Peptides against a protein of PDB entry 7SID. Designs and how they scored, part 24

Target 1, 151 residues: chain A of PDB entry 7SID
Amino acid sequence: LHMYLMLLKELPGEEYPLPMEDVLELLKPLSNVCSLYRRDQDVCKTILNHVLHVVKNLGQSNMDSENTRDAQGQFLTVIGAFWHLTKERKYIFSVRMALVNCLKTLLEADPYSKWAILNVMGKDFPVNEVFTQFLADNHHQVRMLAAESIN

## One batch from the design tools (peptide; aimed at target 1 N32)

Design b2_p18_6_s2 (made by RFdiffusion4, then SolubleMPNN; from b2_p18_6, 12 letters changed)
Fold by OpenDDE base, seed 4:
Structure b2_p18_6_s2 (fold): chain B 151 residues (1-151), chain A 18 residues (1-18)
Amino acid sequence: as target 1 above (151 residues)
Amino acid sequence: TLEEIKSHIESLLKKYLS
């Protein structure tokens, strides 16, 4: 976990997008890491904050590439799991804040949720539909962050 | 395997942090 978080933290900025092959390699262990630490609020927040760079890379890549579709699918699986647990009220506000930032970045790359679709328990949820639900979040800071992202 | 995952992460760390 420590090595993985260090890698995510020290990745180059969005001005220098990662090769898609490297993005895939980064995403491969992510699902397992998230599953292992899904009950640790601090670890989940840290992961969500650091994967923002990956989201930005996915948005700048060629959408027709097989590797891009593969990377998008793997990432969306992880985000879907976080959202599912959020619906079950398992995460504190700071984790939800980090999730909203990830969803915001996805919407910047795909405003109409053409590919940004969460599949949870066999059902599809477009990210733009998921995002609007945070406008009614129980915590005021989450609502404010979601509202600021719309403008 | 866990060792393969570790190896991949270490390889990427070396690539981007060196």
Scores: peptide ipSAE 0.130, ipTM 0.700, DockQ to the pose 0.711
OpenDDE base, seeds 1, 2, 3, 5: peptide ipSAE 0.030, 0.044, 0.127, 0.040; ipTM 0.616, 0.639, 0.693, 0.635

Design b2_p18_6_s3 (made by RFdiffusion4, then SolubleMPNN; from b2_p18_6, 10 letters changed)
Fold by OpenDDE base, seed 4:
Structure b2_p18_6_s3 (fold): chain B 151 residues (1-151), chain A 18 residues (1-18)
Amino acid sequence: as target 1 above (151 residues)
Amino acid sequence: MLEEIEKHIKELLEKYKS
């Protein structure tokens, strides 16, 4: 796991976007990794911080190909799982901070949540609506981060 | 599973070494 996380953070970010094929290959195992460590706060925070590079890569893609849709779906599945557990009060503030950063980056790429829609338990939740809920987070730092992202 | 993932990530990184 440590090696995986170390390598993940070294991937090119927004300045040097990855081909969508490579992004897709990276995302395929991610859901399984997150599932294995869903109860480990530190691992979850680290994963969320490192996948920011992937989000930025997705945001730089202007092509609507099958691979793009597949990559978006794979990523949204992971984010949806983290958000769902957040609603169940399973994550501490530092994990929620990392999640807010991911959501902020998604909104920069898709402000109107045309594709950034979380499907959780069979229901659709647009990321822009999900994001606003963090303005009322119980922790002041989370609220502050969410508010700064809107301004 | 994790070892296979790490190998795959290494291969991706090799493509972008300067």
Scores: peptide ipSAE 0.041, ipTM 0.590, DockQ to the pose 0.473
OpenDDE base, seeds 1, 2, 3, 5: peptide ipSAE 0.036, 0.039, 0.035, 0.038; ipTM 0.584, 0.601, 0.584, 0.601

Design b2_p18_6_s4 (made by RFdiffusion4, then SolubleMPNN; from b2_p18_6, 10 letters changed)
Fold by OpenDDE base, seed 4:
Structure b2_p18_6_s4 (fold): chain B 151 residues (1-151), chain A 18 residues (1-18)
Amino acid sequence: as target 1 above (151 residues)
Amino acid sequence: VLEEIRKHIEELLEKYLS
């Protein structure tokens, strides 16, 4: 876990997008790592904060290749899992804040949720619809963050 | 699974942090 987090922290910024091949390699272990630490609030928050760079990389790809679709799918699977557990009230506000930031970045890349669609328990949830639900979050800071993202 | 994760992480670390 430590090595993985270290890698995420040192990834190039938005101005220097990663090759899609590297994005795929990065995403491959992500689901397993998240699964292992799904009950650790601090680890989940940290992961969500650092994968923002991945979202930005996915959004800046001008080519809808097979690799791009694969990377998008793998990432959305992870976000979907976090969303699912959020609906089950398993995460504290700080984790939800980090998730909102990820969703915000996805919407910046795909405002109409053409590809940003979460599949949870066999059902599709467009990210824009998912994001709207955070406007009614129980915690005021989460509501404020969501509202600021729309304005 | 854990070994595969380690391998992938190490490969990426070598590429970007070397």
Scores: peptide ipSAE 0.118, ipTM 0.696, DockQ to the pose 0.801
OpenDDE base, seeds 1, 2, 3, 5: peptide ipSAE 0.024, 0.098, 0.101, 0.099; ipTM 0.553, 0.693, 0.686, 0.695; seed 1 fails the geometry check

Design b2_p18_7 (made by RFdiffusion4)
Pose (drawn by RFdiffusion4):
Structure b2_p18_7 (pose): chain A 151 residues (1-151), chain P 18 residues (1-18)
Amino acid sequence: as target 1 above (151 residues)
Amino acid sequence: EEEEKEEREEDLEEFLNS
């Protein structure tokens, strides 16, 4: 777990992007890793805080081949799963704060929501519309974080 | 490749239904 979190945190870089096949290799076990630790709040928070570093390489669309959409779908489906589970009151405010940070990073990467759309229950939600929902949260710290990052 | 995609879909489904 430590090895995978370290690789996720360190390998992606903004100045010189990785090949997309490497991004796919990084994102391949993430689904299983998140499946094992679904119950644990601390691990989920750590996982989200470490995966928010991949958006810098994911946001590149110059080489918009099939690998790009594959990697974007692999990431967006995990993010949407976390959001859906959060809507059902399954996570504590720490995981919600980490998800807010992830969504803020996604909004930074794709301001027009061309590709950053969460898919859940056969429906699609743009990240910008989803982000404003956190202004009505039951925890003051998450609301303040969303209000401050609303810019 | 298809079998790998199917395995990841099953992992995601188990994540949601655990």

Design b2_p18_7_s1 (made by RFdiffusion4, then SolubleMPNN; from b2_p18_7, 8 letters changed)
Fold by OpenDDE base, seed 3:
Structure b2_p18_7_s1 (fold): chain B 151 residues (1-151), chain A 18 residues (1-18)
Amino acid sequence: as target 1 above (151 residues)
Amino acid sequence: MEEERKKEQESLEKFLNS
């Protein structure tokens, strides 16, 4: 975990996007790491904050390439899991805020949820629809963060 | 594409059941 988190921490931002091939390599262990530490709020928050850079990279690549679709799918699978567990009230507000930031970045890249669709247990949930649910979050800071993207 | 979706769902299942 420590080594992986260090790697994620060193990810460049939107200003210097990574090649999609590198993004794929970084995403490969992500689901496993998240699964192992799903009950650790601090680790989940850290992961979500770091993968924010991955979201920015996904939006700047050729969306027609197989690698891009692969990366998008792998990332959305993880985000979908976090969202589902959030609905089950498994995460504190700080983790939910990190998730909202990821969703906001996804919407910036794909405002109409053409590819940003969460598939959970065989059902599709467009991110734009998922995002609106956080406008009614129980925590005021989460609602405020979500509302900032609307105006 | 179908293979990728299968792998993603397996990962999701592992996440949710961990």
Scores: peptide ipSAE 0.307, ipTM 0.841, DockQ to the pose 0.510
OpenDDE base, seeds 1, 2, 4, 5: peptide ipSAE 0.281, 0.282, 0.280, 0.286; ipTM 0.838, 0.839, 0.839, 0.838; seeds 1, 5 fail the geometry check

Design b2_p18_7_s2 (made by RFdiffusion4, then SolubleMPNN; from b2_p18_7, 7 letters changed)
Fold by OpenDDE base, seed 2:
Structure b2_p18_7_s2 (fold): chain B 151 residues (1-151), chain A 18 residues (1-18)
Amino acid sequence: as target 1 above (151 residues)
Amino acid sequence: MEEERKEEQEALEKFLNS
């Protein structure tokens, strides 16, 4: 875990995008790591904060490549899982805030959810619709973050 | 594409049921 988190932390930003092949390699273990630590709020928060770089990278990529679609799919699968568990009240506000930041970054890259669609148990949920739900979050800081992100 | 979606759903199921 520690090594993986270090790798995520050292990801370059959107100004210096990684090759998509490298992004895919970083995404491969992500689902497994999240699964193992899904009940650890601190680890989940840390992961979500670090994968912001992945979102930024995906937004700058060639959307027509197979690797891009694969990376998007793998990433959205993880985000979808976090969102689903959030709806089941499994995460505290700090984790939800980190998730909102991820969704915000996705919307910056894809404002109309052309590709940013969460598929959970065979159902599609556009990120722009998912994001709107956080405007009614029970925690004021989450609501504020969501509202500021839209404006 | 269809196979990729299946793999994603399997990963999601593992996550949700972990």
Scores: peptide ipSAE 0.316, ipTM 0.835, DockQ to the pose 0.542
OpenDDE base, seeds 1, 3, 4, 5: peptide ipSAE 0.314, 0.302, 0.304, 0.308; ipTM 0.835, 0.820, 0.824, 0.822; seed 3 fails the geometry check

Design b2_p18_7_s3 (made by RFdiffusion4, then SolubleMPNN; from b2_p18_7, 7 letters changed)
Fold by OpenDDE base, seed 2:
Structure b2_p18_7_s3 (fold): chain B 151 residues (1-151), chain A 18 residues (1-18)
Amino acid sequence: as target 1 above (151 residues)
Amino acid sequence: SSKEKEEQKKSLEEFLNS
C-alpha cells in the first residue's frame, strides 16, 4: 500500500502531465486498493489527496483518445464509489474534504460536466450536481470549502 | 485486458458493498 501511495504522490503536477499510458497503469490497481481499505479513514483521505494529480493530468490530456476515455472512466468510478459511501455516512469530514477537492478540480477541467459524470449503481450523476450537495454538508469546514469553490 | 476489467468490476462491487 505505502509503495503504491508513494507512486501516486510522485505524479507530476498540472503543468507537467504524465503520458496517458502511464496514468492508466497507475489507475489499474486503484479500485482494488480502495476496496481493501474502504473502512480506513486515513488511507481513504490519503488516496483522495494523491489522486488529485490524476485529475490534473486528465484535464490537460487529449479528450478524444481512447486511453483518455478509459482513464477517465476508471477514475470516475472510484470517485463515484467514494461519493456513494459518503452519502451513506461512512466517511468523516476530513475524507469528505479530500473528496470535495477532487470534485473541485474536476469542475475546473470540466465546468459543465460533459465528461465528469459519476456512474453509481447504474445511474449517472453529473459532478456539478454532486458538488452542490456539499454546500449543505453537516460539517462547517466542508461547507466552507465547497462554498469557496463557487464564491 | 478483459480479465483485468472483470477483476476491477468485481473490486468495485465489493467497494460499493457497504
Scores: peptide ipSAE 0.220, ipTM 0.787, DockQ to the pose 0.863
OpenDDE base, seeds 1, 3, 4, 5: peptide ipSAE 0.217, 0.219, 0.209, 0.207; ipTM 0.788, 0.792, 0.782, 0.783

Design b2_p18_7_s4 (made by RFdiffusion4, then SolubleMPNN; from b2_p18_7, 8 letters changed)
Fold by OpenDDE base, seed 1:
Structure b2_p18_7_s4 (fold): chain B 151 residues (1-151), chain A 18 residues (1-18)
Amino acid sequence: as target 1 above (151 residues)
Amino acid sequence: REAEKQEEQEALQQFLNS
């Protein structure tokens, strides 16, 4: 886990995007890692904070690339799972804060949710619709973060 | 892309069921 988290942490941000092939390789084990540590709030928060760099990379990539679509899909699968478990009240506010930051970054890259769509249990949930739900979050800091993203 | 979508859904289920 530590090694994987370090790899995520060292991923270049928006200023220096990685080749999509490298992003794909990094994303492949992500769902499995998240599954193993889904009950660890600190690990989940850390993962969500680190994958922000992945979102930035995805936003600058050519959307016509098959690898880009694949990477987007793998990333959105993980985000969808975190969102679903959040609805089930599995995560504390700090994890939800990290998730909101991910969603915010997705909306910056895809304001109209053309590709940023969470598919959970066969249903599609555009990120913009998902994001608005955090405006009514029980924790004031989460609401503030979500509201700040609107303005 | 359908095959990829199916794999993504399987990964999601694995996450949710873990």
Scores: peptide ipSAE 0.285, ipTM 0.835, DockQ to the pose 0.525
OpenDDE base, seeds 2, 3, 4, 5: peptide ipSAE 0.280, 0.261, 0.256, 0.261; ipTM 0.831, 0.817, 0.814, 0.819; seeds 4, 5 fail the geometry check

Design b2_p18_8 (made by RFdiffusion4)
Pose (drawn by RFdiffusion4):
Structure b2_p18_8 (pose): chain A 151 residues (1-151), chain P 18 residues (1-18)
Amino acid sequence: as target 1 above (151 residues)
Amino acid sequence: TVLEDIEAILELAHKYLS
């Protein structure tokens, strides 16, 4: 777990992007990793805080081949799954704060929501519309974080 | 599945340490 979190945090870089096949290799076991630790709040928070580093390489669309959409779908489906589980009051405010940070990073990467769309229950939600929903949260810290990052 | 994932992570680490 430590090895995978370290690789996720360190390998992606903004100045020189990785090949997309390497991004796919990084994102391949993430679904299983998240599946094992669905119950644990601390591990989930740590996983989200470490995966928010992959958006810098994911946001590149110059080489918009099939691998780009595959990797974007692999990431967006995990993010959407976390968001859906959060809507059902399944996570504590720490995981919600980490998800807010991830969503803020996604908004930074794709301001127009061309590709950053969460898919859940056969429906699609743009990240910008989903982000404003956190202004009505039941925890003051998450609301303040969303209000401050609303810019 | 868990063993395959561990193996894949070890191969990926070896790729960037070579």

Design b2_p18_8_s1 (made by RFdiffusion4, then SolubleMPNN; from b2_p18_8, 8 letters changed; failed a check: too like the target's own chain)
Amino acid sequence: SLEEDLEHILELLKKYLE

Design b2_p18_8_s2 (made by RFdiffusion4, then SolubleMPNN; from b2_p18_8, 8 letters changed)
Fold by OpenDDE base, seed 5:
Structure b2_p18_8_s2 (fold): chain B 151 residues (1-151), chain A 18 residues (1-18)
Amino acid sequence: as target 1 above (151 residues)
Amino acid sequence: SLEEDLEHILELLEKYLE
């Protein structure tokens, strides 16, 4: 776990599509790692910042394969967990900022939330509906980022 | 298992850090 976190922090940004197989491998242990460090704000922020690059790769994929659907599902599970804890006021504004950026990227790939749907506690929440809630965030920078993302 | 998954992701991360 320690080695994973150290490598994750050093992961460079990606401006080219990753193979879907690699995307899946990156996402496989992520939910477990997030659960173990859900109360560590710095770790959560780091994870969200680096997962952002993975989301961009998902959005650029032109193939609708089983692997793509699997990757989308794995990612949405992680985002759903972060959103759920945000509703419980467990995260500081900087973590919420990172989450908003992830949601923004999802909406760019799926503006109408056809597949970008968070399932939390057995209920479905379209990302576009979830995103609008950040327009009323208590922190002004979060509200500004959310508003900017609409345009 | 979690351990196996972590090994895979570590290998992948190392590849992209080169």
Scores: peptide ipSAE 0.048, ipTM 0.674, DockQ to the pose 0.388
OpenDDE base, seeds 1, 2, 3, 4: peptide ipSAE 0.033, 0.033, 0.025, 0.027; ipTM 0.650, 0.653, 0.635, 0.640

Design b2_p18_8_s3 (made by RFdiffusion4, then SolubleMPNN; from b2_p18_8, 9 letters changed)
Fold by OpenDDE base, seed 1:
Structure b2_p18_8_s3 (fold): chain B 151 residues (1-151), chain A 18 residues (1-18)
Amino acid sequence: as target 1 above (151 residues)
Amino acid sequence: SLEEDLKHILELLEKYLK
């Protein structure tokens, strides 16, 4: 796991987007990884911080390809799982901060939530709707971060 | 398995470190 997290840090940034085929391969097992470490706050925070690179890559990719849509779906599955556990109050504020940053980046790429829709327990939640809920977060820093993203 | 999936991810990530 440590090696995995270390390698995630070394991924190229927004200036050097990953091929969508590689994004798909990265996302395929990610949900299982997150599930395995769902109770580890530090691991979850680290994962969320590093998947920001994936979000940025998705936002700069050709949205007309099937691979892009598939990658978006796989990514949203992971984010949806984190969102679900957040609603169950399973994560401390630092993890929620990281999640807000992910949602912020998604909204920058898809401000109208055309594709950025979380499906949790069979129900769809547009990311813009999900994001606004963090304005009422119990932790002041989370509220502040969410508010800054709107301004 | 999860272990195999992780190995695959590591291999994929490694090509960007070279």
Scores: peptide ipSAE 0.076, ipTM 0.697, DockQ to the pose 0.470
OpenDDE base, seeds 2, 3, 4, 5: peptide ipSAE 0.069, 0.056, 0.074, 0.071; ipTM 0.689, 0.678, 0.695, 0.689

Design b2_p18_8_s4 (made by RFdiffusion4, then SolubleMPNN; from b2_p18_8, 9 letters changed)
Fold by OpenDDE base, seed 5:
Structure b2_p18_8_s4 (fold): chain B 151 residues (1-151), chain A 18 residues (1-18)
Amino acid sequence: as target 1 above (151 residues)
Amino acid sequence: SMEEDLKHIEELLKKYLS
């Protein structure tokens, strides 16, 4: 686990194509890792920043494959958890900024939230609806980032 | 198991850190 976190922080920052098999392997334990460190703002920010590259690769893949659907589901579970804790005011603005960037990337791949739907506590929340709420965020930089993403 | 999954991620991260 310590090695995982260390390597996660050093993951390349530039976008590059990833095989779907590798995407699945990266996402497989992610929900558990996020749960373990949900109270650590720096770790959460790091995770969100690095999984952003994975999401970009997901959006460019064939959405008809079973592996793609599986990867989408696993990623949405993680984002849903971060969204839930954000509503409970558990995260500082820098973590929310990283989350908005993830949501922006999802909307670029799925503008009408056909598959980008967060399921939190048994209820469905389309990402476009969730994203709109950040336009009213308490921090001005979060509001600005959300507004820029709509343009 | 979680331990096995983490090991796989570590290997992948090493792969893409090169």
Scores: peptide ipSAE 0.090, ipTM 0.707, DockQ to the pose 0.436
OpenDDE base, seeds 1, 2, 3, 4: peptide ipSAE 0.087, 0.078, 0.083, 0.080; ipTM 0.697, 0.694, 0.699, 0.697

## One batch from the design tools (peptide; aimed at target 1 N32 T77 H84)

Design b2_p19_1 (made by RFdiffusion4)
Pose (drawn by RFdiffusion4):
Structure b2_p19_1 (pose): chain A 151 residues (1-151), chain P 19 residues (1-19)
Amino acid sequence: as target 1 above (151 residues)
Amino acid sequence: DAAEEYFDEKVAELNEKAE
């Protein structure tokens, strides 16, 4: 777990992007890793805080081949799964704050929501519309974080 | 729970697509 979190946090870089096949190799076990630790709040928070580093390489669309959409779908399905579980009151405010940080990073990467769309229950939600929903949260810290990052 | 079952389904679908 430590090895995988370290690789996720360190390998992606903004100045010189990785090949997309390497991004796919990084994102391949993430779904199983998140499945094992669905119950644990601390591990989920750590996973989200480490996975928010891949958006810098994911946001590149110059080489918009099939691998780009495959990696974007791999990441967005996991983010949407976390958001759906959060809507059901399944996570504490720490995981919600980490998810807010991830969504803020996604909004930074794709301001027009061309590709950053969460898919859940056969429906699609743009990240920008989803982000404003956190202004009505039950925890003051998450609301303040969303209000401050609303810019 | 239905939300937890939906999550497991998505993990299975992603593993099938990666193979």

Design b2_p19_1_s1 (made by RFdiffusion4, then SolubleMPNN; from b2_p19_1, 12 letters changed)
Fold by OpenDDE base, seed 2:
Structure b2_p19_1_s1 (fold): chain B 151 residues (1-151), chain A 19 residues (1-19)
Amino acid sequence: as target 1 above (151 residues)
Amino acid sequence: SPVEEEFEKLVKELEERNK
């Protein structure tokens, strides 16, 4: 886990996009790691914070390539899972804040949710719609973070 | 829990796409 997290942390941000092939390689283990530690709030928060770089890379890539679509799908599956568990109150506010940051970054890359769509339980949820729900989060810091992201 | 099971389903779906 530690090695993988460090690898994610080493991802360059928007300023230094990685080849999509490299992004795909990083995404392959991600779902398994997230699943394994889904009950660990600290690990989940850390993962969500680190994958921000992945979002930034995806936003700077050619959206028409097969690899880009594949990477987007894999990433959104993970985010969707976190979103789903969040709706069920499985995550504390700090994890939700990390998720909001991920969603914010997605919206920056795709403001109109053309590709940033979460599929949960067979239903599609555009990230822009998902994001607005955090404006009504029970925790004031989450609400504030969400509000700051919009304005 | 049902929620956790759904999470696992999503993971499995992703695994299938990676094959």
Scores: peptide ipSAE 0.121, ipTM 0.708, DockQ to the pose 0.775
OpenDDE base, seeds 1, 3, 4, 5: peptide ipSAE 0.119, 0.107, 0.107, 0.109; ipTM 0.705, 0.694, 0.694, 0.698

Design b2_p19_1_s2 (made by RFdiffusion4, then SolubleMPNN; from b2_p19_1, 13 letters changed)
Fold by OpenDDE base, seed 2:
Structure b2_p19_1_s2 (fold): chain B 151 residues (1-151), chain A 19 residues (1-19)
Amino acid sequence: as target 1 above (151 residues)
Amino acid sequence: SPVEEEFEKLVEELEKRNA
């Protein structure tokens, strides 16, 4: 876990995107790591904070490439899982904050939700619509962050 | 829980993509 988190942390930002092939390699272990630590709030928060760089990389990539679609799919599946557990109130506000930031970054990369769509339990949820759910979050900071993302 | 099971299902789907 530590090594993997370090790799995610060292991922360059939007200004220095990685080749999509490298992004894919980083995403491969992500689902397993998230699953193993899904009950650990601190680890989940850390993961969500680090994958912000992945979102930035995805946003600058060739949307028509197979690798891009694959990376987007893998990433969105993980985000969808976090959102699903959030709906069941499994995560504290700090984790929800991190998730909202991921979603916000997704919308910045894909403001029209062309690819930023979460599939959970066989249903599609455009990321822009997911934000509205956080406007009613029980924690004021989450609501404020969500509202900021809408404007 | 059903929620956790759904999460695991999503993970399995990803694993299939990576295989």
Scores: peptide ipSAE 0.112, ipTM 0.704, DockQ to the pose 0.840
OpenDDE base, seeds 1, 3, 4, 5: peptide ipSAE 0.108, 0.108, 0.098, 0.107; ipTM 0.698, 0.702, 0.666, 0.700

Design b2_p19_1_s3 (made by RFdiffusion4, then SolubleMPNN; from b2_p19_1, 10 letters changed)
Fold by OpenDDE base, seed 2:
Structure b2_p19_1_s3 (fold): chain B 151 residues (1-151), chain A 19 residues (1-19)
Amino acid sequence: as target 1 above (151 residues)
Amino acid sequence: DKVEEEFDKLVEELEKRNE
């Protein structure tokens, strides 16, 4: 875990996008790592914070590429899973805040949710719609973060 | 935990769809 998190942390971000091939390699173990530590709030928070750079890289890539679509799919799988468990009230506010930041970044990359769509239990949820739900979050800091992200 | 199982199933299902 530590080594993987370090790799995620080393992503240069939006200013220096990585080749999509590198992004794909980083995403390969992500779902497994997230699943393994799904009950660890701190680890989940850390993962979500680090994958922000992945989102930024995805947004800077050619969306018409097969590799880009693959990367998007793998990433959205993880985000969708976190969203699902969030709806089940399994994550504390700090994790939800990290998730909101991910969603915000997704919206910046895809304002119209053309590809940023969470598929959960066979249903599609555009990220813009998912994001607005956090405006009504039970925790005031989450609501505030969501509200600030819209403006 | 049912929720945890759903998480795992969801991830697995979505991975298959995205491959």
Scores: peptide ipSAE 0.078, ipTM 0.690, DockQ to the pose 0.457
OpenDDE base, seeds 1, 3, 4, 5: peptide ipSAE 0.068, 0.060, 0.052, 0.071; ipTM 0.683, 0.686, 0.641, 0.688; seed 3 fails the geometry check

Design b2_p19_1_s4 (made by RFdiffusion4, then SolubleMPNN; from b2_p19_1, 10 letters changed)
Fold by OpenDDE base, seed 5:
Structure b2_p19_1_s4 (fold): chain B 151 residues (1-151), chain A 19 residues (1-19)
Amino acid sequence: as target 1 above (151 residues)
Amino acid sequence: SRVEEEFDELVKELEERNS
């Protein structure tokens, strides 16, 4: 886990995107790590904060490539799982804030949710619609973060 | 729990895409 988190943390920002092949390699263990530590709030928060770099890379890539679509699909599946558990109130506010930051970054890259769509239990949920739900979050900091993202 | 099991099912769906 430690080594994997270090790799995620060291990803370049939006200005210097990684080759999509490298992004895909980093995404492969992600789902298993998230599943294994789904009950650990601190680990989940850390993971969500680190995968922001992945989202930034995805936003700068050619969306018409098969590898890009594959990476997007893998990432969105994980985000969808976190969102699903959030709806069931399984995560504290700090984890939800990290999730909102991921959704914010997705909306910056795809404001109209052309590809940023969460598929959960066979149903599609556009990220822009999902995002608005956090405006009514029980925690004030989550609401504030969501509101700032809209402006 | 049931909800955690549903999370695992989503993970399995991702694994199927990778295979």
Scores: peptide ipSAE 0.091, ipTM 0.687, DockQ to the pose 0.718
OpenDDE base, seeds 1, 2, 3, 4: peptide ipSAE 0.071, 0.048, 0.034, 0.073; ipTM 0.674, 0.660, 0.624, 0.694

Design b2_p19_2 (made by RFdiffusion4)
Pose (drawn by RFdiffusion4):
Structure b2_p19_2 (pose): chain A 151 residues (1-151), chain P 19 residues (1-19)
Amino acid sequence: as target 1 above (151 residues)
Amino acid sequence: AREEERREHEESVERFMES
């Protein structure tokens, strides 16, 4: 777990992007890793805080091949799964704050929501519309974080 | 092979949500 979190945090870089196949290799076990630790709040928070570093390489669309959409879908389905589980009151405010940070990073990466769309229950939600929903949260810290990051 | 990897990923996400 430590090895995977370290690789996720360190390998991606903004100045010189990785090949997309390497991004796919990084994102391949994430779904199983998240499946094991679905119950644990601390691990989930740590996982989100470490995966928010992959958006810098994911946001590149110059080489918009099939690998790009594959990697974007692999990441967006995990993010949407976390968001859906959060809507059902399944996570504490720490995981919600980490998810807010991830969504803020996604909004930074794709301002027009061309590709950053969460898919859940057969429906699609743009990230910008989802982000404004956190202004009505039941925890003051998450609301303040969303209000401050609303810019 | 790529289609099999996609299916394994979808099943893993569904297992995560149904846990």

